# Ledger of designs, part 17: peptides against a protein of PDB entry 5NXQ

Target 1, 114 residues: chain A of PDB entry 5NXQ
Amino acid sequence: EIQIPVSMAAEEEYLRSKVLSELLTDTLENDGEMYGNENEVLAALNGAYDKALLRLFASACSDQNVEKALSLAHELKQDRALTAAVKISERAELPSLVKKINNIREARYEQQLK

## One batch from the design tools (peptide)

Design b1_p18_1_s2 (made by RFdiffusion4, then SolubleMPNN; from b1_p18_1, 10 letters changed)
Fold by OpenDDE base, seed 1:
Structure b1_p18_1_s2 (fold): chain B 114 residues (1-114), chain A 18 residues (1-18)
Amino acid sequence: as target 1 above (114 residues)
Amino acid sequence: SHAAEVAAAMDEEIASLD
C-alpha cells in the first residue's frame, strides 16, 4: 500500500480544492444564472480549500515559520477559517501572528462595509 | 510530548470546521 506523507497530501488537497473553486467561480461569473446546486457546491469547495490550507498553516506554525504562516492566512477565504487560524496561532504561542491575522479580519470587515 | 499535544489541538480546531 502506498502511504502519502501528511504534508504532501495536504498540499495536494489544497491545490486541487483551489483549482476546482476557481474554475467553478469563474464559470458562475461568466455564465451568470444558477440552475441547480452550484452555490452549495461552491461553498463545499471553499470549505475544503480553507480546511486544506489551514493544515498547511498549522504545519508552518509548528515549524515556527511565521512569515509562511502569515502568507497562508492571507489566502484563506472564509472568516471562520481566519478564526481557526487565530486559535491555531494561540496554540502555537505566536502572539505576533495572532495580531496580524486579526488585522486581516478587521481589514476584510472594513472592506465589506464599503 | 508537548509538541504532539499542540499538534493534536490544532487538528481539532481544523476538524471543527466540518
Scores: peptide ipSAE 0.465, ipTM 0.904, DockQ to the pose 0.636
Fold by OpenDDE base, seed 3:
Structure b1_p18_1_s2 (fold): chain B 114 residues (1-114), chain A 18 residues (1-18)
Amino acid sequence: as target 1 above (114 residues)
Amino acid sequence: SHAAEVAAAMDEEIASLD
């Protein structure tokens, strides 16, 4: 059995989830047909996407690569994923990153209110 | 180790999203 490093596995899953999400979105946009479970599928894909991305994020935090971690955080889709990113940043003892991610959350919240 | 504990805690945080 092939052992894959955590970071590589996370990248693979991230890319897979991203591609599948995009393909589904494109299909819906191009065909305009609804099969009744698109939202559920998208939610599942987004969950997998964010989860994979968070693993990359955690790795970046462990490497003390704040810039990379922040860039990854911007790619997170769900608020709950951003919350997880904050908690991960706290555990990594990166207070500057915590503040910046909270700013992302606040900005998205304000956008939702518009 | 501290690093291992942090890594485990991070994994738990991510797993909580399931």
Scores: peptide ipSAE 0.465, ipTM 0.904, DockQ to the pose 0.643
Fold by OpenDDE base, seed 5:
Structure b1_p18_1_s2 (fold): chain B 114 residues (1-114), chain A 18 residues (1-18)
Amino acid sequence: as target 1 above (114 residues)
Amino acid sequence: SHAAEVAAAMDEEIASLD
């Protein structure tokens, strides 16, 4: 059995989760059909997406690639994922990244309030 | 090592999202 590099595995999972999340979202938006568990399925897909993305984020932090890490953080969907990104950035001792991600969180809060 | 500890901490944060 071939051992897949961690970075490649993370990328694969991210892409898979992203595609599935987007497909489900598009289906719900276009067809308008809602089932009892669709919100849970969507949440699960988004969770998987963010989790996979955070692994890429953590890798970028470990590589000290702040710009890549920040770009990945912008792609996170859930607030709790952004919170995790902040904590990861703190662990990586990247205070500038912490500040920038917190700015993303604050901006999203303001947008939700309308 | 310090790097290993940081990596483990990062993994813990990600796992907490389960």
Scores: peptide ipSAE 0.469, ipTM 0.905, DockQ to the pose 0.639
Fold by OpenDDE base, seed 4:
Structure b1_p18_1_s2 (fold): chain B 114 residues (1-114), chain A 18 residues (1-18)
Amino acid sequence: as target 1 above (114 residues)
Amino acid sequence: SHAAEVAAAMDEEIASLD
């Protein structure tokens, strides 16, 4: 059996989840109708997307690639995922990254209040 | 090792999002 490296698997899952999430989002926006479990499906896809992205984020942190990690953090959709990114950054002992991700969270909170 | 412990902790944070 061929074993795929964790990093490659994470990239594949991220791309797959991203495409599916975008396709569903576009469909909902174009059709303008919400039926049944569409919101639940979207939430599940977004969850999978963020989870896959966080694996890439963790890898970047382990590589001490702060700029790559930060770029990935900007792509996270859910607040709980950003919180996880902060926790991962703390464990990686990257305080500058912690501060920058917290700034992302704060900016999103302010946007939601408008 | 410290590196292994950090990696495990990171995985735990990600798994908590299930």
Scores: peptide ipSAE 0.465, ipTM 0.904, DockQ to the pose 0.632

Design b1_p18_1_s3 (made by RFdiffusion4, then SolubleMPNN; from b1_p18_1, 8 letters changed)
Fold by OpenDDE base, seed 4:
Structure b1_p18_1_s3 (fold): chain B 114 residues (1-114), chain A 18 residues (1-18)
Amino acid sequence: as target 1 above (114 residues)
Amino acid sequence: SHAKRIAEETDREIASLD
């Protein structure tokens, strides 16, 4: 049995989830066809996407690569995933990253209010 | 270790997203 490194597994899952999410989104935007559960499928894909991304994020935090971690955080889709990223950053003892991620959250909140 | 704590926190946070 071959063990796959966590980082490699996370990257593969991220790419897979990203592609599937984009394909479905593009399809819906292109033809506008809805068959009933597309939104649920998208939500599930977004969840998987964010989970995979958080693994990469955690790896960046472990490497103390704040810029990479922040870049990855910007790619997170769900607010709850950003919250998770904050908690991971706190555990990683990266307060500057915590602040920057909270800024992302605040910016998204403001956009939702508009 | 520091890395272990990060990994464990990550697992907890990801699980909470279910």
Scores: peptide ipSAE 0.709, ipTM 0.965, DockQ to the pose 0.933
Fold by OpenDDE base, seed 2:
Structure b1_p18_1_s3 (fold): chain B 114 residues (1-114), chain A 18 residues (1-18)
Amino acid sequence: as target 1 above (114 residues)
Amino acid sequence: SHAKRIAEETDREIASLD
């Protein structure tokens, strides 16, 4: 059986999840078709998306590529995923990245309050 | 190793998102 490197697998999953999420979103926004479970599907897709993205994020952290890691963190959708990214950054001993991700979280909190 | 610790933490955090 062919073994795929973890990083490649993560990228594939990320892209797949991202595409599916975007396609569903576009369908709802552009076509306006509702089937009754779209929100549940979107939530599931967003979850998978963030999980895949976190794998890439972790890889960037492991490589000490803080700029790439930060860019990936900006792409995370769920607050709990950002929290996960903070924990990963802490484990990676990247305090500057921790601060920057927390800033992302705070900014999103402020946006939600408005 | 450093990479292993990050990987393990990542697995834990991802699992917590279930």
Scores: peptide ipSAE 0.709, ipTM 0.965, DockQ to the pose 0.961
Fold by OpenDDE base, seed 3:
Structure b1_p18_1_s3 (fold): chain B 114 residues (1-114), chain A 18 residues (1-18)
Amino acid sequence: as target 1 above (114 residues)
Amino acid sequence: SHAKRIAEETDREIASLD
């Protein structure tokens, strides 16, 4: 059996989770039909999506690629995932990235107040 | 190592999202 490289596996999982999350989001936005379990399904998909994205984020931090790391952080959906990204950035000793991710969190808080 | 510390932190943070 051929072993898939870890990086390729991570990318595949990210893309799969992203597609499923986007499809569900589009369905809810366009059709507006809720049958009682869509929020639960969306939460599960978003969780898997953010976890996959955080693996890619950590890799970018390890490579000292702050631009790529920041771009990935913008794609995170859950606030708790942004908090995780901050902790990873702190461990990676990237204080400038920590500040920028906290700015993302603050911006989202401001949008929720509208 | 630096890379190991990042990996371990990442595992802990991802586990906290369960």
Scores: peptide ipSAE 0.708, ipTM 0.965, DockQ to the pose 0.909
Fold by OpenDDE base, seed 1:
Structure b1_p18_1_s3 (fold): chain B 114 residues (1-114), chain A 18 residues (1-18)
Amino acid sequence: as target 1 above (114 residues)
Amino acid sequence: SHAKRIAEETDREIASLD
């Protein structure tokens, strides 16, 4: 088996999951009907997407590339994934990034309440 | 190392998303 660098594998999985997640989301929003398991499929795709994205996020944190890490955090879909990003940022000792990610979470909470 | 600690934390957090 060919050993692929973690960052490269994560990038490939991110791109694949992103495309599939967006395609399914657009289909549901525009057509509204599928086979009855669309929510489960979407959840699985979004889960894979966020997991792949978190690998890239962690790599950026390790490189001390705060701007790249923050841009990736904005692309996370699930709140629980943002929480994961906060924990990773704390381990990376990047307090400014922690604050900015928490701001993202708070902004999304406010949008959901409206 | 710092990189190793970040990687281990990442593995734990990703596993929690299952």
Scores: peptide ipSAE 0.709, ipTM 0.965, DockQ to the pose 0.937

Design b1_p18_1_s4 (made by RFdiffusion4, then SolubleMPNN; from b1_p18_1, 8 letters changed)
Fold by OpenDDE base, seed 3:
Formats: sequence, C-alpha cells, structure tokens
Structure b1_p18_1_s4 (fold): chain B 114 residues (1-114), chain A 18 residues (1-18)
Amino acid sequence: as target 1 above (114 residues)
Amino acid sequence: SKKEAIYEAMEEEIASLD
C-alpha cells in the first residue's frame, strides 16, 4: 500500500464523501426514494465525511493553523465528531480552539432545543 | 513529539467513531 500524507488522504476522502452525499441528497430531493436504504447510506457517508474532516482538522492543528482548524470544525456534522475535535485540540494544547469548538457544540444544542 | 501526539489522538478518536 502506498503511504499518503494525512492531509492528502483526508482531502480525498472528504471530497469523495461530500460529493456522494450531495448527489444522494439531490436525488432524494428530486426523485424521492431510490433504493430504500438512503438513510442508511447517508449515515455511512456522514460518518466517512466527518472522519475525513477530522484528519484535516488534526493536520491543521499540527500546523497550528487555528483558523483553518476552526473552519473545519464548523463543517463537522455529528456532535460526536465535534467531541473528537475537542479531544484532538486538547492533545494539540490549543485551549482557545477547544473553547471555540465547544461554543459550536453549545450553539447546536440550543438550535436543537428550539 | 506534539505532532505525533496529535495524530495519535486523531486515530484514537476516529476509531471511537466506529
């Protein structure tokens, strides 16, 4: 197996997951159901999407690019993925980023409670 | 190193999402 840099691998998987998710979403919006397992497929795609983002996120943290890391965190879909980002940020010793990501989580909680 | 620790955390957290 060819060793690929984390950032490149993450970017590739992110783009792939994003495209597939968007295509499926568009199909459902325009054509309704397709195979009867769309929700399951979307869940799997979202998981892969967030995992790819987390790899990009870690790379940004490694570069101490807080702004990029924060931007990536905003793109995470699952709360559990945001939690993962917090833990990565803690390991990176970026407390300001930790706080900002927790703010994202809190904001999403408030939106859900509306 | 810090970078090593970051990527270790990354792998741990990603694995936890399975």
Scores: peptide ipSAE 0.667, ipTM 0.962, DockQ to the pose 0.945
Fold by OpenDDE base, seed 1:
Structure b1_p18_1_s4 (fold): chain B 114 residues (1-114), chain A 18 residues (1-18)
Amino acid sequence: as target 1 above (114 residues)
Amino acid sequence: SKKEAIYEAMEEEIASLD
């Protein structure tokens, strides 16, 4: 089996998942018609999207590229994915990144409460 | 190594999202 670098594989999956997720999201927001399984499909696409992002995120952490890691964290959609990013950052021993990601989580919590 | 530990954490966290 050919060994593909994590960053390369993640980038391909990220781009694919991002395009499909955004396309479906825009369609639902702009057209508003539901045919039965759109939310389930969107959830699956967003899940794949976040998983791909987390692989890119881990690669950035491995390179000690904190700014790139933080920018990727901002693109995560699910709160549980942000929690995953925090735990990866802790393992990478990047406490400043941990704090900044937790700030993202707190900001999203506040927006949901309003 | 630290890099190995980071990727192990990545796989653990991704698996938790299933």
Scores: peptide ipSAE 0.667, ipTM 0.962, DockQ to the pose 0.946
Fold by OpenDDE base, seed 4:
Structure b1_p18_1_s4 (fold): chain B 114 residues (1-114), chain A 18 residues (1-18)
Amino acid sequence: as target 1 above (114 residues)
Amino acid sequence: SKKEAIYEAMEEEIASLD
């Protein structure tokens, strides 16, 4: 039995999810046609996108590549996904990464208040 | 191993996002 590395499997899923999310976003922004379910579709795509990113993120953590992990965390869209990244970082015993991701969350909170 | 623990955490957290 051939086992596919997590990073390889995650990368494919990430790319697929990213493309679909971007296509939908572009369509909504540029075409302006709304059919009533776009928000739900976008949410689902964003969810899949973040999940895929988290797999890449975990792989980076496994490699102890904090900078790569942090870069991936910046690409996460949902706050709950950032929270997940924090918890993964904690399990990876990367306190510096935990702090930096929490800074991302705080920054986004502040932006939402504006 | 640490790597195993990381991926375990990953699966746990991803599952929690459902």
Scores: peptide ipSAE 0.665, ipTM 0.962, DockQ to the pose 0.942
Fold by OpenDDE base, seed 5:
Structure b1_p18_1_s4 (fold): chain B 114 residues (1-114), chain A 18 residues (1-18)
Amino acid sequence: as target 1 above (114 residues)
Amino acid sequence: SKKEAIYEAMEEEIASLD
């Protein structure tokens, strides 16, 4: 088995998941059709998308590229994925990044309460 | 190492999202 670097594997999965997620989202928005399983499919795609982002995020943390890590965190869709990013940041000993990601979480929570 | 710890955390957190 050929070992693929984390960043390369993550980029591949990210691009694939991003394209599929956007395609499905655009289709639902433009066509307005519901078949009963779109939410489940979208959740699965978004899950894969966030997992790929988290691998890129971890790579950025490993490089101590805080700005890139933060930019990637902004692209995460699920709150649970942001929580994961916080825990990765804690392990990376990047407290400033932890704070900034928690600010993202708080902002999204406030938006949902509107 | 720190890098190993980061990627360990990554795998743990990703697994928790299943």
Scores: peptide ipSAE 0.667, ipTM 0.962, DockQ to the pose 0.940

Design b1_p18_2_s1 (made by RFdiffusion4, then SolubleMPNN)
Fold by OpenDDE base, seed 5:
Structure b1_p18_2_s1 (fold): chain B 114 residues (1-114), chain A 18 residues (1-18)
Amino acid sequence: as target 1 above (114 residues)
Amino acid sequence: MEEEEEEKEEALEAQLKQ
């Protein structure tokens, strides 16, 4: 059994969940609700997507690759996932990254208030 | 749904603690 490295498995899962999330989003936007549960399925897919990203984010933090970690944090969809990214960054002792992720959160809140 | 997602987040945090 070929053990895929955790980072490569996370990248594969990210890509898979991203494609499925995009496909379902397009279906909802263009074809409407076909089964009446697409929003729930999309929420579950978004959860899987952010989870896959957080694994990549954790790996980037472990590598002290702040630039890659920040780029991954921008791709996170849910605010809870950004909160998780802050916690990971705090544990990794990356206070500069913590500040940058908090700025992403604040910017999203300001955008939702408009 | 939120509880299962919270459990998944806690599990991710637990994996990060190892």
Scores: peptide ipSAE 0.033, ipTM 0.662, DockQ to the pose 0.025
Fold by OpenDDE base, seed 3:
Structure b1_p18_2_s1 (fold): chain B 114 residues (1-114), chain A 18 residues (1-18)
Amino acid sequence: as target 1 above (114 residues)
Amino acid sequence: MEEEEEEKEEALEAQLKQ
């Protein structure tokens, strides 16, 4: 069995989850709910997507690549995933990145209140 | 506002390097 490197597996899963999430979102927006479980499927896909991103994020933190880590954090969909990214950044001793991710969280919270 | 713009610029530069 060919062992795919963890980074490549995370990138593949990210791309797959992104495409499926986008397709499902577009379907819900244009065609509406067909089966009544699309929201659950979307939540699962978004969860897989964020999980794949968090693996890439953890790798970027390990490399001390703050810019890449921040870019990946912007792509995270769920607030819980941003919270996970904060914890990863804290463990990596990257306080500047912690602050930046918290700013992303605050900005998203303010957007949801409008 | 300025910090968010700088952060977006840094994120964009990071995407362009991929």
Scores: peptide ipSAE 0.024, ipTM 0.620, DockQ to the pose 0.139
Fold by OpenDDE base, seed 4:
Structure b1_p18_2_s1 (fold): chain B 114 residues (1-114), chain A 18 residues (1-18)
Amino acid sequence: as target 1 above (114 residues)
Amino acid sequence: MEEEEEEKEEALEAQLKQ
């Protein structure tokens, strides 16, 4: 069994999930309704995307690379994924990163209220 | 080290399943 390094597998899954999410989004924007389940498919793809990003995020936290971790956190789509990133950062003892991610969450809440 | 990565992944999966 060829063990792909966890980091390489996470990058591959991220790229795959990103491309699929972008493709679906573009299809919905240009072609409209596919089969009436587009929102469910999009949610599933976004879930896979965020999961892949969070693996990369966890790796960046383990490397103590706060700037890389923060950049990855900005790419997260769902609030639940940002909450996961906070917990990972707390466990990694990165309080500066926790604060920065909470600022991202607050900014998104303010945008949704507008 | 592996256990801490597994614990991070399990915590991640638990949050993404909610």
Scores: peptide ipSAE 0.047, ipTM 0.707, DockQ to the pose 0.030
Fold by OpenDDE base, seed 1:
Structure b1_p18_2_s1 (fold): chain B 114 residues (1-114), chain A 18 residues (1-18)
Amino acid sequence: as target 1 above (114 residues)
Amino acid sequence: MEEEEEEKEEALEAQLKQ
């Protein structure tokens, strides 16, 4: 079995999950709910997407690339994934990144309240 | 270095499975 580098595997999974999520979203927007489980499938795909993205985020934190890590955190869809990114940033001893990610979370909460 | 990456991945998986 060819061992793919962890970073390359994470990028591949991210791209795959992103494409599948976009295709499903486009299908729902154009054709409507055909099977009645599309929302559950979309939620599962979003979970896989955020998981793959968090691997890239963890790599960026290990590289001390705060700007890359922050850019990746903006692409996270679920609040639970942002919470995970905060914990990774705390373990990486990146308090500036922790604060920036918390600001993203707060901004999303304020948008949901309007 | 590899052990710290594995611990980060396990911590990620544990948080996303909830």
Scores: peptide ipSAE 0.049, ipTM 0.705, DockQ to the pose 0.030

Design b1_p18_2_s2 (made by RFdiffusion4, then SolubleMPNN)
Fold by OpenDDE base, seed 1:
Structure b1_p18_2_s2 (fold): chain B 114 residues (1-114), chain A 18 residues (1-18)
Amino acid sequence: as target 1 above (114 residues)
Amino acid sequence: MKEEEEEKKEAKEEQLKK
């Protein structure tokens, strides 16, 4: 079994999950539901996508690369993933990043209320 | 290009919040 570095594995999973999520989303938008479980599959794919991104995010925080970390946080799909990113940022002692991620979360909440 | 634009946006947001 080839041991892939954690960063490369996270990038691969991110790209795979991103492509699959996009394909499923496009299918739902164009053709509608085929089997009735597509929304559950999409949620699972989004979960895998966010999990992969959070690994990259944690790496960026370890490098103290706040800009890269914030860019990755913007790509997170689920609110629970943003919450996880806040916790990672707090542990990394990056209060500026915590504030920025909380702003992303608040902005998304306001958009959902409209 | 994207990273530079994001850096500029973040710098503007930081200036507006402080």
Scores: peptide ipSAE 0.018, ipTM 0.562, DockQ to the pose 0.068; fails the geometry check
Fold by OpenDDE base, seed 3:
Structure b1_p18_2_s2 (fold): chain B 114 residues (1-114), chain A 18 residues (1-18)
Amino acid sequence: as target 1 above (114 residues)
Amino acid sequence: MKEEEEEKKEAKEEQLKK
């Protein structure tokens, strides 16, 4: 059995989850709900997507690659995932990244209020 | 592409702060 490196596995899962999430989202936007469980499936896909991204994010933080980490944080879908990214950044002693991710969170909250 | 987008975003944020 070929062991895929954890980072490559995370990237593969990210890409897979991203594609599936986008396809499902587009279907919901264009065709609406067909089976009544699409929202649950989408939530599960988004969860898997964010989980995969957070693994990549943690790796970027470990490498002290703030730019890459920030780029990955922008791709996170759920607020809980951004919160997790903040915690990872704090542990990595990257206060500048913490501030930037908090700014992303605040911006999303402001957009939801409009 | 992502690096260019961040540079563009930083430039836009810097313009918004003026």
Scores: peptide ipSAE 0.016, ipTM 0.526, DockQ to the pose 0.078
Fold by OpenDDE base, seed 2:
Formats: structure tokens, sequence, C-alpha cells
Structure b1_p18_2_s2 (fold): chain B 114 residues (1-114), chain A 18 residues (1-18)
């Protein structure tokens, strides 16, 4: 089995998960629950999406590309994924990035409280 | 393109904080 480089596999999975998540989100917004499991499917897709994105994020951190890492962090959907991104940033010894991701997290919390 | 715009925004925010 040809091992695809981890970065390429992550990008492919990210794109696939992104497209599927967007399609399902649009379906939920327009048609609502048709089969009763759409929310579970969406959660699974979002999980896969964030997982793929976190791999890209980790790569950006390893490259010390804070700008790219931050852009990727903005694309994360779940709070748990942002928490993971903070941990990755801490391990990468990027305190500026940690602060920026925490700001994203705080901003989302404030939006959810409204 | 998005990366350059973010860098410009961050640079402006950092200038505003000084």
Amino acid sequence: as target 1 above (114 residues)
Amino acid sequence: MKEEEEEKKEAKEEQLKK
C-alpha cells in the first residue's frame, strides 16, 4: 500500500470533509432533519474535518509559520479542536500563537452567550 | 492572499496597541 505523505493525506481529508460538511450543513439549513441522523452525521464530519485541519495546524506550527497556523485555527469548528490547537502551540513553544488562539476561543464563547 | 491580509491586519493591531 503506497503510503501517502501525512501532509497530503491531511489536505485531501480536509478538503473532502469540508465539502461534505458544507453540503450537509446546507441540507440541514434548507430541508431540516430528513432522516433523524443528520446532526450525528454532521458531528462526525466536523470531527473528521477538525482532525484533518489539526494535522495541517501541527505542520504549520512545526514550520513556525504562525500566520498559517492562525488561519487554520480560525477554520476549526469545535471548541475542543481549538483546545487541541492551544496544546499543539504550547508544545511548539509559540506563546504568541497560544494567545491568539485563546482570543479566538474567548470570542466564540462570547458569541455563544449572546 | 488571505495570509498577507491577516499579516497586514495584525501589523496594524500591533501598531495600535503601542
Scores: peptide ipSAE 0.017, ipTM 0.536, DockQ to the pose 0.063; fails the geometry check
Fold by OpenDDE base, seed 5:
Structure b1_p18_2_s2 (fold): chain B 114 residues (1-114), chain A 18 residues (1-18)
Amino acid sequence: as target 1 above (114 residues)
Amino acid sequence: MKEEEEEKKEAKEEQLKK
C-alpha cells in the first residue's frame, strides 16, 4: 500500500470534499430532493470537509502561517469546526488568530439569529 | 483567498449600508 504524506492526503481530501459538497448543494438547490437522504449525505460531506480543513489549519498553525490559517478558518462550515480551530490556535499560542476566529464565530452567530 | 477578499469587501459594503 502506497503511503501518502499526511499533508498531501489532507489537501486531496479537502478538495474532494469541497467538490462533492458543492455538487450536492447545487443539486439540492436546483433539482430539489431526489433520494430523501440528501441532508444526511450533505451533513456527512460537510463533516468530512471541515475535518480535512482542520488538518490543514493545524498544519498552517504549526508553520506559524497565520494568514493561511485564517483563510482556512473562513472556509469552515460548521460552528463546531470553528470552535476546534480556536482550540488549535490556543495550543499553538497564536492569540491574534484566536481573536480573529472568534470574530468569525460571532459574525456567523449574529447572522443565524436574523 | 480572492473569494475571501471579495467576501470581506461585500461585508464592508453591507456594513456601510447600515
Scores: peptide ipSAE 0.016, ipTM 0.485, DockQ to the pose 0.092

Design b1_p18_2_s3 (made by RFdiffusion4, then SolubleMPNN)
Fold by OpenDDE base, seed 5:
Structure b1_p18_2_s3 (fold): chain B 114 residues (1-114), chain A 18 residues (1-18)
Amino acid sequence: as target 1 above (114 residues)
Amino acid sequence: MEEEEEEKEEALEAQLKK
């Protein structure tokens, strides 16, 4: 049995969840609800998506690759996922990254207030 | 749904602390 490295598995899951999320989003926007639970499915997919990203994010932090970690943080959809990213950054003792992620959160809040 | 997502996030954090 071939063991896939955690980082590679996370990336695969990210891509898979991203594709499914995009497909479902397009369906909701263009075709309407077919089964009546698409929003719930989308939320679940978004959760899986962010989870996969957070694994990649953690890996980037472990590698001390702040730039990659920041790029991944920008791709996170849920605010709770950004909060998780902050916690991961704190654990990784990357205060500069913590500040940058908090800036992302603040920017999103400001956008929502408009 | 939100609780389930929260549980998943907590599980992820727990794994990261390991």
Scores: peptide ipSAE 0.030, ipTM 0.660, DockQ to the pose 0.026
Fold by OpenDDE base, seed 2:
Structure b1_p18_2_s3 (fold): chain B 114 residues (1-114), chain A 18 residues (1-18)
Amino acid sequence: as target 1 above (114 residues)
Amino acid sequence: MEEEEEEKEEALEAQLKK
């Protein structure tokens, strides 16, 4: 059997999770809250989505592709995922990226507090 | 999530240094 590179597998998972997350999000935004466990489903989907993104992020950091890594970080949904991205960046010794991701986090905090 | 990703990154780094 043909072995799929880890990066490609991560991309596949990201895309799958992204589609599902966006579908549910769009449904909630357009049709309002559903009855049932939509919040739990959304949380699970968002978790899977961010995990997949973080794998891609780690790969980008390993490639020293700071711009790609930053772009991926912007797509992260949960604050805890941004925190993870910061840690990954720190370990990758990319201080400029660390600062940029922290700026993203700070910007989101400001938006939430308004 | 954060801890999990950190662990994964550590594992990745260990492999890259081989």
Scores: peptide ipSAE 0.032, ipTM 0.666, DockQ to the pose 0.025
Fold by OpenDDE base, seed 4:
Structure b1_p18_2_s3 (fold): chain B 114 residues (1-114), chain A 18 residues (1-18)
Amino acid sequence: as target 1 above (114 residues)
Amino acid sequence: MEEEEEEKEEALEAQLKK
Protein backbone atom coordinates (compact mmCIF):
# COMPACT_ATOMS: atom_id res chain seq x y z
CA GLU B 1 0.00 0.00 0.00
CA ILE B 2 1.43 3.31 -1.08
CA GLN B 3 0.80 5.99 1.51
CA ILE B 4 0.82 9.54 0.27
CA PRO B 5 1.85 12.16 2.80
CA VAL B 6 -1.17 13.93 4.26
CA SER B 7 0.00 17.35 3.13
CA MET B 8 0.55 16.19 -0.42
CA ALA B 9 -2.77 14.43 -0.56
CA ALA B 10 -4.54 17.48 0.78
CA GLU B 11 -2.90 19.74 -1.77
CA GLU B 12 -3.80 17.40 -4.59
CA GLU B 13 -7.40 17.16 -3.49
CA TYR B 14 -7.61 20.90 -3.08
CA LEU B 15 -6.34 21.54 -6.57
CA ARG B 16 -8.63 18.93 -8.06
CA SER B 17 -11.66 20.22 -6.23
CA LYS B 18 -10.80 23.80 -7.09
CA VAL B 19 -10.52 23.03 -10.79
CA LEU B 20 -13.78 21.13 -10.84
CA SER B 21 -15.60 23.81 -8.89
CA GLU B 22 -14.29 26.53 -11.17
CA LEU B 23 -15.18 24.55 -14.26
CA LEU B 24 -18.73 24.00 -13.11
CA THR B 25 -19.10 27.60 -12.03
CA ASP B 26 -17.83 28.88 -15.35
CA THR B 27 -20.18 26.58 -17.20
CA LEU B 28 -23.18 27.71 -15.22
CA GLU B 29 -22.25 31.35 -15.61
CA ASN B 30 -21.81 30.90 -19.33
CA ASP B 31 -25.10 29.09 -19.80
CA GLY B 32 -26.97 31.36 -17.45
CA GLU B 33 -29.07 28.43 -16.31
CA MET B 34 -29.49 26.67 -13.01
CA TYR B 35 -31.57 23.53 -13.40
CA GLY B 36 -32.29 20.60 -11.18
CA ASN B 37 -29.18 18.94 -9.87
CA GLU B 38 -26.70 21.62 -10.89
CA ASN B 39 -26.96 23.36 -7.55
CA GLU B 40 -26.54 20.08 -5.77
CA VAL B 41 -23.49 19.19 -7.81
CA LEU B 42 -22.02 22.61 -7.15
CA ALA B 43 -22.67 22.28 -3.44
CA ALA B 44 -20.98 18.90 -3.40
CA LEU B 45 -17.97 20.24 -5.24
CA ASN B 46 -17.78 23.24 -2.96
CA GLY B 47 -17.99 20.93 0.01
CA ALA B 48 -15.11 18.86 -1.25
CA TYR B 49 -13.18 22.01 -2.01
CA ASP B 50 -13.66 23.44 1.46
CA LYS B 51 -12.84 20.12 3.06
CA ALA B 52 -9.57 19.98 1.20
CA LEU B 53 -8.80 23.57 2.12
CA LEU B 54 -9.52 22.89 5.76
CA ARG B 55 -6.94 20.13 5.77
CA LEU B 56 -4.40 22.61 4.51
CA PHE B 57 -5.67 25.10 7.03
CA ALA B 58 -5.21 22.65 9.86
CA SER B 59 -1.67 22.02 8.68
CA ALA B 60 -0.94 25.73 8.64
CA CYS B 61 -2.32 26.05 12.16
CA SER B 62 -0.15 23.21 13.35
CA ASP B 63 2.81 25.06 11.89
CA GLN B 64 1.71 28.16 13.77
CA ASN B 65 1.65 29.93 10.42
CA VAL B 66 -1.17 32.37 11.05
CA GLU B 67 -0.72 34.32 7.85
CA LYS B 68 -0.89 31.20 5.70
CA ALA B 69 -3.87 29.95 7.66
CA LEU B 70 -5.64 33.26 7.18
CA SER B 71 -4.94 33.23 3.45
CA LEU B 72 -6.46 29.77 3.22
CA ALA B 73 -9.47 30.86 5.24
CA HIS B 74 -10.19 33.60 2.73
CA GLU B 75 -10.45 30.93 0.06
CA LEU B 76 -13.15 29.03 1.93
CA LYS B 77 -16.54 29.32 0.27
CA GLN B 78 -19.04 28.13 2.84
CA ASP B 79 -19.80 29.72 6.18
CA ARG B 80 -19.80 26.32 7.82
CA ALA B 81 -16.24 25.89 6.63
CA LEU B 82 -15.27 29.17 8.26
CA THR B 83 -16.90 27.96 11.44
CA ALA B 84 -14.83 24.82 11.22
CA ALA B 85 -11.73 26.94 10.70
CA VAL B 86 -12.57 28.86 13.87
CA LYS B 87 -12.81 25.65 15.83
CA ILE B 88 -9.52 24.43 14.44
CA SER B 89 -7.94 27.74 15.36
CA GLU B 90 -9.33 27.55 18.88
CA ARG B 91 -7.92 24.09 19.34
CA ALA B 92 -4.61 25.30 18.01
CA GLU B 93 -4.74 28.10 20.60
CA LEU B 94 -4.50 30.84 18.00
CA PRO B 95 -6.83 33.56 19.30
CA SER B 96 -5.59 36.15 16.83
CA LEU B 97 -6.52 33.86 13.98
CA VAL B 98 -9.92 33.21 15.53
CA LYS B 99 -10.62 36.91 15.55
CA LYS B 100 -9.47 37.36 11.98
CA ILE B 101 -11.63 34.52 10.73
CA ASN B 102 -14.62 35.91 12.58
CA ASN B 103 -13.97 39.19 10.82
CA ILE B 104 -14.18 37.34 7.50
CA ARG B 105 -17.48 35.84 8.54
CA GLU B 106 -18.88 39.18 9.60
CA ALA B 107 -17.80 40.78 6.36
CA ARG B 108 -19.55 38.07 4.36
CA TYR B 109 -22.71 38.49 6.40
CA GLU B 110 -22.70 42.18 5.64
CA GLN B 111 -22.26 41.48 1.95
CA GLN B 112 -25.19 39.09 1.97
CA LEU B 113 -27.40 41.73 3.52
CA LYS B 114 -26.71 44.18 0.69
CA MET A 1 0.29 11.96 16.47
CA GLU A 2 -1.69 9.90 14.02
CA GLU A 3 -4.57 9.71 16.44
CA GLU A 4 -4.57 13.46 16.80
CA GLU A 5 -4.66 13.89 13.05
CA GLU A 6 -7.53 11.45 12.78
CA GLU A 7 -9.37 13.27 15.53
CA LYS A 8 -8.95 16.53 13.68
CA GLU A 9 -10.20 14.95 10.48
CA GLU A 10 -13.22 13.52 12.23
CA ALA A 11 -13.99 16.86 13.80
CA LEU A 12 -13.66 18.53 10.44
CA GLU A 13 -15.96 16.05 8.77
CA ALA A 14 -18.49 16.37 11.55
CA GLN A 15 -18.62 20.12 11.09
CA LEU A 16 -18.95 19.91 7.32
CA LYS A 17 -21.63 17.25 7.43
CA LYS A 18 -24.10 19.63 9.02
Scores: peptide ipSAE 0.033, ipTM 0.672, DockQ to the pose 0.029
Fold by OpenDDE base, seed 3:
Structure b1_p18_2_s3 (fold): chain B 114 residues (1-114), chain A 18 residues (1-18)
Amino acid sequence: as target 1 above (114 residues)
Amino acid sequence: MEEEEEEKEEALEAQLKK
């Protein structure tokens, strides 16, 4: 079996998960529930999506590419994924990135209060 | 916040470099 580089695999999974998540979301918004398990499927897809992004994020941190890492963090959907990104950033000794990601989290909290 | 706008700008620039 051909081994796919980790970065390529993560990107592929990210794109796949993104497309599927968007399609499912659009379906739920426009057509409603079909089978009654769409929320579970969506959660799983979002989880896979964030996981793929976090792999890319970790790679960016390893490269000391703060801007790329931050861009990827903005694409994360779940708060728990942002928390994971913070931990990765801390381990990578990137305190500026930690602060910026926490700002993203705070901004999302404020948006949820609206 | 200005910081958020700056952050968004940085993120956009990073995306454009892809």
Scores: peptide ipSAE 0.023, ipTM 0.607, DockQ to the pose 0.195

